# Designs tried in a protein design run: peptides against a protein of PDB entry 6TME. Part 173

Target 1, 324 residues: chain A of PDB entry 6TME
Amino acid sequence: NRLKRAYIALQAWKKAFYSDPFNTAANWVGPDVCSYKGVFCAPALDDPSVLVVAGIDLNHADIAGYLPPELGLLTDVALFHVNSNRFCGVIPKSLSKLTLMYEFDVSNNRFVGPFPTVALSWPSLKFLDIRYNDFEGKLPPEIFDKDLDAIFLNNNRFESTIPETIGKSTASVVTFAHNKFSGCIPKTIGQMKNLNEIVFIGNNLSGCLPNEIGSLNNVTVFDASSNGFVGSLPSTLSGLANVEQMDFSYNKFTGFVTDNICKLPKLSNFTFSYNFFNGEAQSCVPGSSQEKQFDDTSNCLQNRPNQKSAKECLPVVSRPVDCS
Target 2, 324 residues: chain A of PDB entry 6TME as posed
Amino acid sequence: NRLKRAYIALQAWKKAFYSDPFNTAANWVGPDVCSYKGVFCAPALDDPSVLVVAGIDLNHADIFGYLPPELGLLTDVALFHVNSNRFCGVIPKSLSKLTLMYEFDVSNNRFVGPFPTVALSWPSLKFLDIRYNDFEGKLPPEIFDKDLDAIFLNNNRFESTIPETIGKSTASVVTFAHNKFSGCIPKTIGQMKNLNEIVFIGNNLSGCLPNEIGSLNNVTVFDASSNGFVGSLPSTLSGLANVEQMDFSYNKFTGFVTDNICKLPKLSNFTFSYNFFNGEAQSCVPGSSQEKQFDDTSNCLQNRPNQKSAKECLPVVSRPVDCS

## One batch from the design tools (peptide; made by RFdiffusion4, then SolubleMPNN)

Design b2_p19_4_s3 (from b2_p19_4, 8 letters changed)
Fold by OpenDDE base, seed 2:
Structure b2_p19_4_s3 (fold): chain B 324 residues (1-324), chain A 19 residues (1-19)
Amino acid sequence: as target 1 above (324 residues)
Amino acid sequence: MIPPAPRDLNNEYYKRIAS
């Protein structure tokens, strides 16, 4: 019965393929779905005597097509990896029936529409990768209520603000990069207890960085480059005891880059170029350390090479944003 | 509890972005 449903689903999916350059689905013939390339069977969790389709791996198959609603018949699938294809359309709502979903990777495809809210319906979801698509609209705040280990959202068309619920996230890795997010980083960010890597690159984020960033003790990568952030760097950044990679480049930051930030114990790369910083501690100067790399290019620093002109600096530096 | 996965699927877990 379960394999029969899987057969229906997989045959519907095969019919939804517009192009299969590597003939990945060439052997998708007949009722023995467990022999299908990219289809993995396992004993059912509720009945070990029953074999079910437990996983899909079509990564890097370059398949063009869409996800038909019949995929909702794959009710035993816990692993769904179809990255690096050319699937288009929307994620079917019928996937809500896949209550065992654990890892969902549809990255590097051509999916469109709003955030796939069906992902929020999966109680056991731990890994969500929807990056490199054309998803748009607002990010639902409920995404961060999920007990996810990783959330990859980068390279989409998401808009609006980052939900304040971000502080509830248990994810170790979160990527917002290359979207259209706007507004401030929520102060609740400091509550992300398990966060190791967070990337905001290339959005329309603005305002001051929240002081609460300094509470992210486990963060190893913090990249906020290519946004519209203003004001001074929070002094609380000295609390980032494990940060290795930090990038604030291509913003509108002002003020002084402090010794406490540049002397962070695990810091290996700190890029603060293309801002309007008007001073830096000696420890922040590129070449000051053999263990750390700094880039202070294109700021408003005195006695440093490759800085902005006084004409470019004066209008911004003379009107510093007060973040207090 | 999750069903067993092939190594290729496991390798996708926690994959990083190249930025």
Scores: peptide ipSAE 0.031, ipTM 0.693, DockQ to the pose 0.056
Fold by OpenDDE base, seed 5:
Structure b2_p19_4_s3 (fold): chain B 324 residues (1-324), chain A 19 residues (1-19)
Amino acid sequence: as target 1 above (324 residues)
Amino acid sequence: MIPPAPRDLNNEYYKRIAS
């Protein structure tokens, strides 16, 4: 009996709660699991006459506890949303039995350990949100082989390089922000055919930006701020026909910021502050446009306010990195 | 720009809950 298995799973989970401030699981009593707060039932896909637990929504419950292995008994769950809790530990490998998993949101919790590779076992997964946790280690390349619509990884402890398989991703939104990623952005990034938003904020990324970024015709948000990028901005950035928000601030970029970038047709905000740019086109000057906002603060620009001193600029500007 | 915070819904993908 599927509901009996669900009962076992949910009771094990309730037992794994250390704190339930809002008494969310107060009604988790008895065999009628479909009446449990945050538990949603639906007819089984393989047998419409059978009612099964199809979804969990415990968002914003502030529950402290862990995910017990018995959750693997929830084999019919397709929607698992438990963000903004205080769940700790690891994501159980037993969740591999949840073969219908479609949306998995464990964001804003206290999960630890490596990337939850169990997520890779779900053939139909479309949405993965694990941001604001303490996941660590390498990002498995296989994550980008999955047909995900969104991949939220920000605010974790992930390390290593960004996999070259990123180009295979069909996701519209990908966030890497506030991790420990290092190395270069893979050249394969230009192959992300559905990408709208990508965020690299606050990592240890370095090297030159790949020219292939300019192939991201559908990108509306590109934020690479607070990293260690060097060299000039790729001239191919003129190809970002739909970019609205672009941020390269707090890097080590050099060279000239061109008209072709600052005159991008959909550009609303372009921040390139806190770099070592030694020139900018008139179209890049803050206040030059009514429709666009620019920030050129703390560069090596002549005749502009709030720039770095010659002492700070000279060592970097005189030794530009060749990205060719 | 501030990275997206956890939300029930986001601008690019709207999550569903079976009921």
Scores: peptide ipSAE 0.025, ipTM 0.700, DockQ to the pose 0.168
Fold by OpenDDE base, seed 3:
Structure b2_p19_4_s3 (fold): chain B 324 residues (1-324), chain A 19 residues (1-19)
Amino acid sequence: as target 1 above (324 residues)
Amino acid sequence: MIPPAPRDLNNEYYKRIAS
């Protein structure tokens, strides 16, 4: 019996709670699991006459505990949302049995260990949110082979390089922010045809920006701030016809910020502060447009306020990295 | 077929980033 299995799983989970401040699981008593707070039932896909546990919503419950292996008995769950809790430990490998998993949100918890590779086993997964945890290690390349609509990885402890498979991703939103990713952005990034928003903030990324970024025609948000990028901005950035928010601040960029970038038709905010740019087009000057906001603070620009000293600029500007 | 979800669950889809 599918509901009986669900009962076993949910009771095991309740037992795994160390703290339930809002008494969310107070009514988790008896065999009628469909009445449990945060548990949602629906007709089974294979038999509409059978009711099954199809969704879990424990968002913002502030529950402390862990995910027991018995959760693998929730084989009909397609929606699993448990963000903003205090769950710790690892994501159980037994969740591989949840073959209908469609949305998995464990964000804002205390999960640890490597990337939860069990997520790769879910053939129908479309939404993955594991941000604001303590996941560590390398990102499996296979994550981008999946047909995900969104991938939220920010605010973790991931390290190593961004997989070249990123170009295979069909996601509209991808966040890498506030991790420990290193190396270059893969050239394959330009193949992300459905990409709208990508965020690299606050990593250890380096090297030159790939020219292929300019192929991201659907991108509205591109944030590469707070990294170690070098060289000039690619001229191909003029191809970002739909970019609205662009941030390259807090890097080691050099060269000239061109009209072709600052005159992008949909550009609303362009921040290139805290770099080593030695020139900018008039269209890039803050206040030059009422429709666009620019920040050129702390560069090596002449006749602009709040720039770096010559002493700080000279060593970098005199030895620009050639990205050609 | 996607199982029905409460509005709060639906609103969690494509959550915007804080940055």
Scores: peptide ipSAE 0.033, ipTM 0.681, DockQ to the pose 0.057
Fold by OpenDDE base, seed 1:
Order: structure tokens, then C-alpha cells, then sequence
Structure b2_p19_4_s3 (fold): chain B 324 residues (1-324), chain A 19 residues (1-19)
């Protein structure tokens, strides 16, 4: 039966624990898997008279170990939350059998290898959190073809370019921060119709910002700090009617920061420090507004404090990048 | 100025467990 399969899976997992400092699996004994700590049962979708393992919650258990292939026997699991552990290795391909997977959180672990493509096999997946691991390689373009509400990829070892398929994403939150992504932000980004928050912090992204960013009308958080972006800020950023937090700091931007950006109606914080901007509108000056916070530190602005030296500015400012 | 993504989003998107 289904619970027997779950028993086999969970016992295999217990054996795969190297350390269980909180004795989370201490009660993982006997056939009554529904009594196991962190195991949650519910009536099966196909037969309400049958009880099945529907969810796993081992968050913050600090368990060291790996995910054995027998976890593929948990075919009724829709919720899998095991963040803040010390699980290592790869995500088993056998998890493809978990066709009901809805929420998958393996964040803050020690997983390695390429992107867990098994996540792409789950037709009903809505939430994917794989941040704070050691996943590496290219991001599969197909990730953005999924009807995900949230995609957390930050603090990994992903590299290469951001797929152009990003525009197909229906996610409200996407994090790329603290990886090794390179290249330009795809122009298709403007097609992310449900996007509220996007974070690019601390990558190797470069080139000009695409004008299509201005089409992200629902974005409240846009952080592109700590990259290698060049050129001027797109004038189309005036279209970010709902942006509250915006950060372009620690890049190589040039040109003039305009009123149209600094006067965005919902803008609360706008950081454009540590660039090579050579001018800013009065509305962009720190202290110009009581409702908005600005940081223009370490640019090439005249008559502003804490700016770069002429020696640092001249080579960059004199060679503006044309993004047109 | 934008805070980094937190390590735990238990109170945000889809952190419920079936029971």
C-alpha cells in the first residue's frame, strides 16, 4: 500500500542521516509514518478513504545527510520543505515520481551539481526554492516555462547567461543574486507580467539595461546592484509605477539620473551609488525628499560629497557607452 | 539598500504543510 511505500522511503532516509542533532527522526519507528515528526498525512486525492504522506517539513533540523533514491516512493508528496539542513549530494532523479509536487524547498543546504532538472518534471510545481546551495552550471531555459509563482536561485554557483525564456515566467518573485550569471539581461524581461520582485545582486551581468524593464508595471523591488552594467539608465524606467526599492549601485553606469526616475510615485529607496553618473536631477539628490531615500555616493557628480576623483571619472565619463 | 534574500521565507510564499 501507499503508506508501506512511504515507510520504506522514510526509513531509507533515516539511514541516510549522518547527524540528527535535534533527534528529529527519533520517533521514525514503526509503520505509522503519519506519526513521524515532520511527516504530514492527508486523504489521497484519488481516494479520500486512503491516508497518504502528503507533506514533509524538516525545516531548521540541521540534519546532515543525503537524499536517497527511495524518496521516489513518496509519490503522494505535494509539499517538500527541508530548508536549513546540511543535506549534501544531488537531488535524486527518482523524485520525478512525485507528480503532485507543489512546493519544493531545499534551500540552505549543501546540495551540489547542476540545476535539479527533476523539478522541471513536476507539472503542478508552483514554488521552487533552491537558494543557498552549491548548484552550478547553466540555468535551464525551461525553468521559466513553468507556471511558478516564485523562483529562488540566489546564493549558488550558477553561471552563463539568463535565458531569454525569462519573459515567459509567471513568477511574482525571482532571485538570481549571488551567482555567476553573465551577459545582458534579456529584452524579454518586460514580458514578465506578474513580476513583483527581481533581484540580480552580485553577478557578472553586463551590457546596457534593456528598455523593456520599463514595462514591469507591477515591480516593487528591482535590484541590479553589484554587476557590470554600463550605459545610461533607460528613460523607460519611468514606467515602473509601483517600484518601491530600486538599486543600481556598484555598476559602471554613466550619464544623467533623471527626474522621471527619481520622481517615481511609489519609490521609497533608490540607490545608484558607486557608478560613474555625471549628473543627477535635483529630485535625485539625497535629502531632497522626506519620503524618498537616495544614495548618490561615489559617482562623478559635481558639487556633491563623496564622489570619485577626476582621475577615476575622466576615463569612463569621456567614453560614454551608447545603448541605443 | 535592498535587503538580500532571506534564508528563510517560511512566512512568505507557500510554506504551508498539509495535515
Amino acid sequence: as target 1 above (324 residues)
Amino acid sequence: MIPPAPRDLNNEYYKRIAS
Scores: peptide ipSAE 0.024, ipTM 0.690, DockQ to the pose 0.139

Design b2_p19_4_s4 (from b2_p19_4, 8 letters changed)
Fold by OpenDDE base, seed 4:
Structure b2_p19_4_s4 (fold): chain B 324 residues (1-324), chain A 19 residues (1-19)
Amino acid sequence: as target 1 above (324 residues)
Amino acid sequence: MIPPAPRDTNNLYHKRIAS
C-alpha cells in the first residue's frame, strides 16, 4: 500500500518533468519504486517488515519541472534532496503529510512564492536548505522556533526584518545572505546558543550592531558585509573567542578598530574595508601578523594606503552615530 | 560605493548535502 502510493507520487512527478537532461527518471517505470534512480527505500519505522520510500536524492539532475501535489503521498520520506535542478513553482502544501521530514534541500532551483510554510509543519525537521531560489516576502518568525541544525536562506528575495525569534534558534548555521532583509539585527541574536556560522552578506540591514553579538562564543564565521550598518564596532566583540572569519566590509561603520577585536585568539581573516573607520590598532594593520589577514582598504584611516578622500570621510566621521 | 560581486555561500562547512 505505501509503495503503491509512492508509485502514484513518483509517476505524477515524472509527468511534471519538463526536461530530464540526464535521463534520471528513465528507469522510473513500473511498480518497483525502490529501484528508481534517486529513490531510496528503507524499512518503515512503525513496521520494519514494510519497505517504504524513505529518501529522495535528485541532486544535480538539472531537471526542469514542478513539484506536484501528489508528492504528499510520500508520507515516509525523511530525506528530500533535490538541489541543483530547475524545479519551479511553489512547494506543495501537501508535503505537510511528510511528517518524518528530517532534511529538506530544495536549494538551487527556481522556486517562487512566499516562504514555504509547509516546512514549519514538519516536527522533526533538522536541515532546511532553500537557498538559491526566488522565495519572497517576510521570513516567518516561527522558523526559529524549530529545532533546526541548519537554516540556509541565502540568495532569495526575502524582505522585511529579521524576526526577533532568531534568538530561539538552535541552529549552528544560518544564512541570510543576498536577500532584501532590512532593519537591525535583533538583540536576541546573542541567545543563539549553538550558533557557529551566521552570514548577513548583501542585504539592506542597518543600524548599530547589537552588543549581544559578543555573546556568540561558539561563532566561527560572522559575516555582516555589504549592508548599511552604522556606528562603532561593539566592544563586546572581544567575546568572540572562536571567530575565525569576520567580515564587516562595505558598511558605514565609524570609529576605531580595537586591539581587542584584532587580537581575537582564533581570528584568521578580518575584513573591515569599505567603511568609515578613522582609526585602527597596530594589530589590525594588514601585514602586522603572519597568522591573521586583515583588510583595511577604503576607510578613513590616516597614513594607510587606499583610503577614502577627506571629502568623503569628513561628513561621516565628523558625525558619528552613537550606538550607546 | 558599489558592493562587491555576490559571494557563493554554499561553501559553508556545516552544509550536509553538497550542492
Scores: peptide ipSAE 0.020, ipTM 0.660, DockQ to the pose 0.054; fails the geometry check
Fold by OpenDDE base, seed 3:
Structure b2_p19_4_s4 (fold): chain B 324 residues (1-324), chain A 19 residues (1-19)
Amino acid sequence: as target 1 above (324 residues)
Amino acid sequence: MIPPAPRDTNNLYHKRIAS
């Protein structure tokens, strides 16, 4: 029965292919779905004597097509990996029936529409990768209420603010890069207890950095480059005991870059170029350390190369944003 | 940091395919 449903689903999907350059689905013939290329079977969790379709891996198949609603018949699928294809349309709501979904990777496709809210219906989801698509609209706050290990949202069309629920996330890696997110980073960010890597690159984020960033003791990568952040760097950044890669470049930061930041014990790369910093500690100067790489290019620093002109600096430096 | 390219299934931390 379960394999029969899987057969119906997979044949419907094959029919939904517009192009299969590598003939990936060429062997998708007959009832033996477990022999299909990219289809993986395993014993059912509820009955080990029954074989079910447990995984799909069509990564890098360059398949053009869409996801038909019949995919909802794949009720035993826990792993769904179809990255680097040319699938278009929306993620079917019928996938809500895939209650065992554990890893969902539809990255590097041509999906459109709002955030696929069907992903929120999967109680056991641990990995969500929807990056490199054309998803749009606001990010649902509920995404961060889920017990996810990784959340990849980068290179989409998401807009609006980052939900305050971000602090509830248990994810070790979260990417927001190359979207249209706006507003401030929520103060609740400091509550992300498992966070190792967070990337905000290339959004429309603004305001002051919240002091609570300094509570991210496990963060190794913090990239907030290419946004509209203002004010001074929070003094609490001295609390980032494990940060290795830090990037604040291409913002509107002002003030002084302190020793407490540049002397972070595990810091290997710190980029704060293309801002309006008017001073830096000696420990922040590029070339001051063999163990650390710094970039202070295009700031308002005195006696440093490749800085902004006085004409560019004066209007901003003379009117620093007070984040207190 | 540049956001990473899509990950291969074989490199997924939670990959649990029996076959």
Scores: peptide ipSAE 0.029, ipTM 0.737, DockQ to the pose 0.219
Fold by OpenDDE base, seed 2:
Structure b2_p19_4_s4 (fold): chain B 324 residues (1-324), chain A 19 residues (1-19)
Amino acid sequence: as target 1 above (324 residues)
Amino acid sequence: MIPPAPRDTNNLYHKRIAS
């Protein structure tokens, strides 16, 4: 009996709660799991006459606890949304049994350990949100082999390089922000044909931006701020025909910010402050456009306000990194 | 830009069941 298995799982989970401030699980009593708050039932895909637990929504419940291995008994769950809680520990490997998993949102919790590789076992997964946790270690390259529409990894403890497999991703939104990623952005990034938004904010990324970024013609948001990027902005950025928000601030970029970038047709906000740019086109000057907002603060620009001192600029500007 | 906050289930594009 599938509902009996679900009952065992949900009761085990209730026992794994340390705190339930809103009494979300107060009605988690008895065999009628479909009446449980945050539990949603639907006809089974293989037998429409059988009712199964198809979804969990405990978003914003502020529940403290952990995910017990018995959750692997929820084999019919396709939607698992438990964001904005205080769940701790690791994602159970037993969740590999949830072969119908479609959306997995464990964001804004206290999960720890390596990337939850169990997510890679779900053949139908389309949405993965693990942001605002304490996941650590390397990002598995295989994550980008998944046919995901969205990948939210931001605000974790991930480290090492971004896998070259990123180019295989079909995701429209990918966030790496506020981790410990290092190394260069892979050149394969230009192969992300469905990408709309990508965020690298606040990592330890370095090197030159790959020219292949200019192939991301569907990108509306590109934020690479607060990293260690060097060199000039790729001239190929002129290919970002749909970019609206672009942020390169708080890096070590040098060179000239060109008209071809600042005149991008959909560009509404371009922040390149806190770098070592030594020139900009007139189209890049803040206030030059009513339709576009620019920030050139704290660069090495001549005849602009709020720039770095010559003492700060000279050591960097005199030793430009050749990205060719 | 700051990363977006966690999304509510009701705002998920891909949800298959009502919540």
Scores: peptide ipSAE 0.031, ipTM 0.744, DockQ to the pose 0.211
Fold by OpenDDE base, seed 5:
Structure b2_p19_4_s4 (fold): chain B 324 residues (1-324), chain A 19 residues (1-19)
Amino acid sequence: as target 1 above (324 residues)
Amino acid sequence: MIPPAPRDTNNLYHKRIAS
């Protein structure tokens, strides 16, 4: 019975393919769905004597098509990996029936529409990758209420502010990069207890960096480059005991880059180029360390190469934003 | 349950995002 439903779903999906350049679905013939390429069967959790479709892996198949509603019949699927294809349209609401969904990767496709809220309906979801699509609109605050290990949102068309609920996230990796997010980074960010990597690259984020970033003791990668951030770097950044990669480049930061930041114990790369910093500690100077790489290019630093002109600096440096 | 298919972890650590 379950395999029959899976057969219906998979045949409907095959019919929804516009192009299969690697002939991935060529063997998708007949009732033996467990022999289908990219289809993985396992004993059902509720009845070990019953074989069910438990996983889909069509990564890198370059398949063009859409996800038909019949995929909702794959009720035993826990792993759904279909990245690096050319699937278009929306994520079907019928996938709400896949209550065992654990990992959902639809990255690098042609999906459109709002955030796929069906992902919020999966109680056991641990991994969500929807990057490199054309999803748009607001990010639902509820995404951060999920017990996710990773949240990949980068390279989409998401707009509006980052939800305050971000502090509730248990994810180790979160990417916002290359969207249209605006506003400030929420102060609640410091409550992300499991965070290792967070990337804000290439958004419309603005305001001052919250002091609470310094509470992210486990963060190894912090990239806030290519935004509209202003003010000085928070002194609390000295608390980032495990940060290895830090990038604040291409913003509107001002003030002095302190010794306490540049001497962070695990810091390997610190890029603060293309800002309006008017001073830096000696420990921040590129070439000052063999173990650390710095980039201070295109700031308002004195006696450093490749800096902005006085004409470019004066209007900004003379009117520093007070973040207090 | 043991996952029937491998998890795609290629971008989980020290992730580089193309600009």
Scores: peptide ipSAE 0.030, ipTM 0.693, DockQ to the pose 0.066

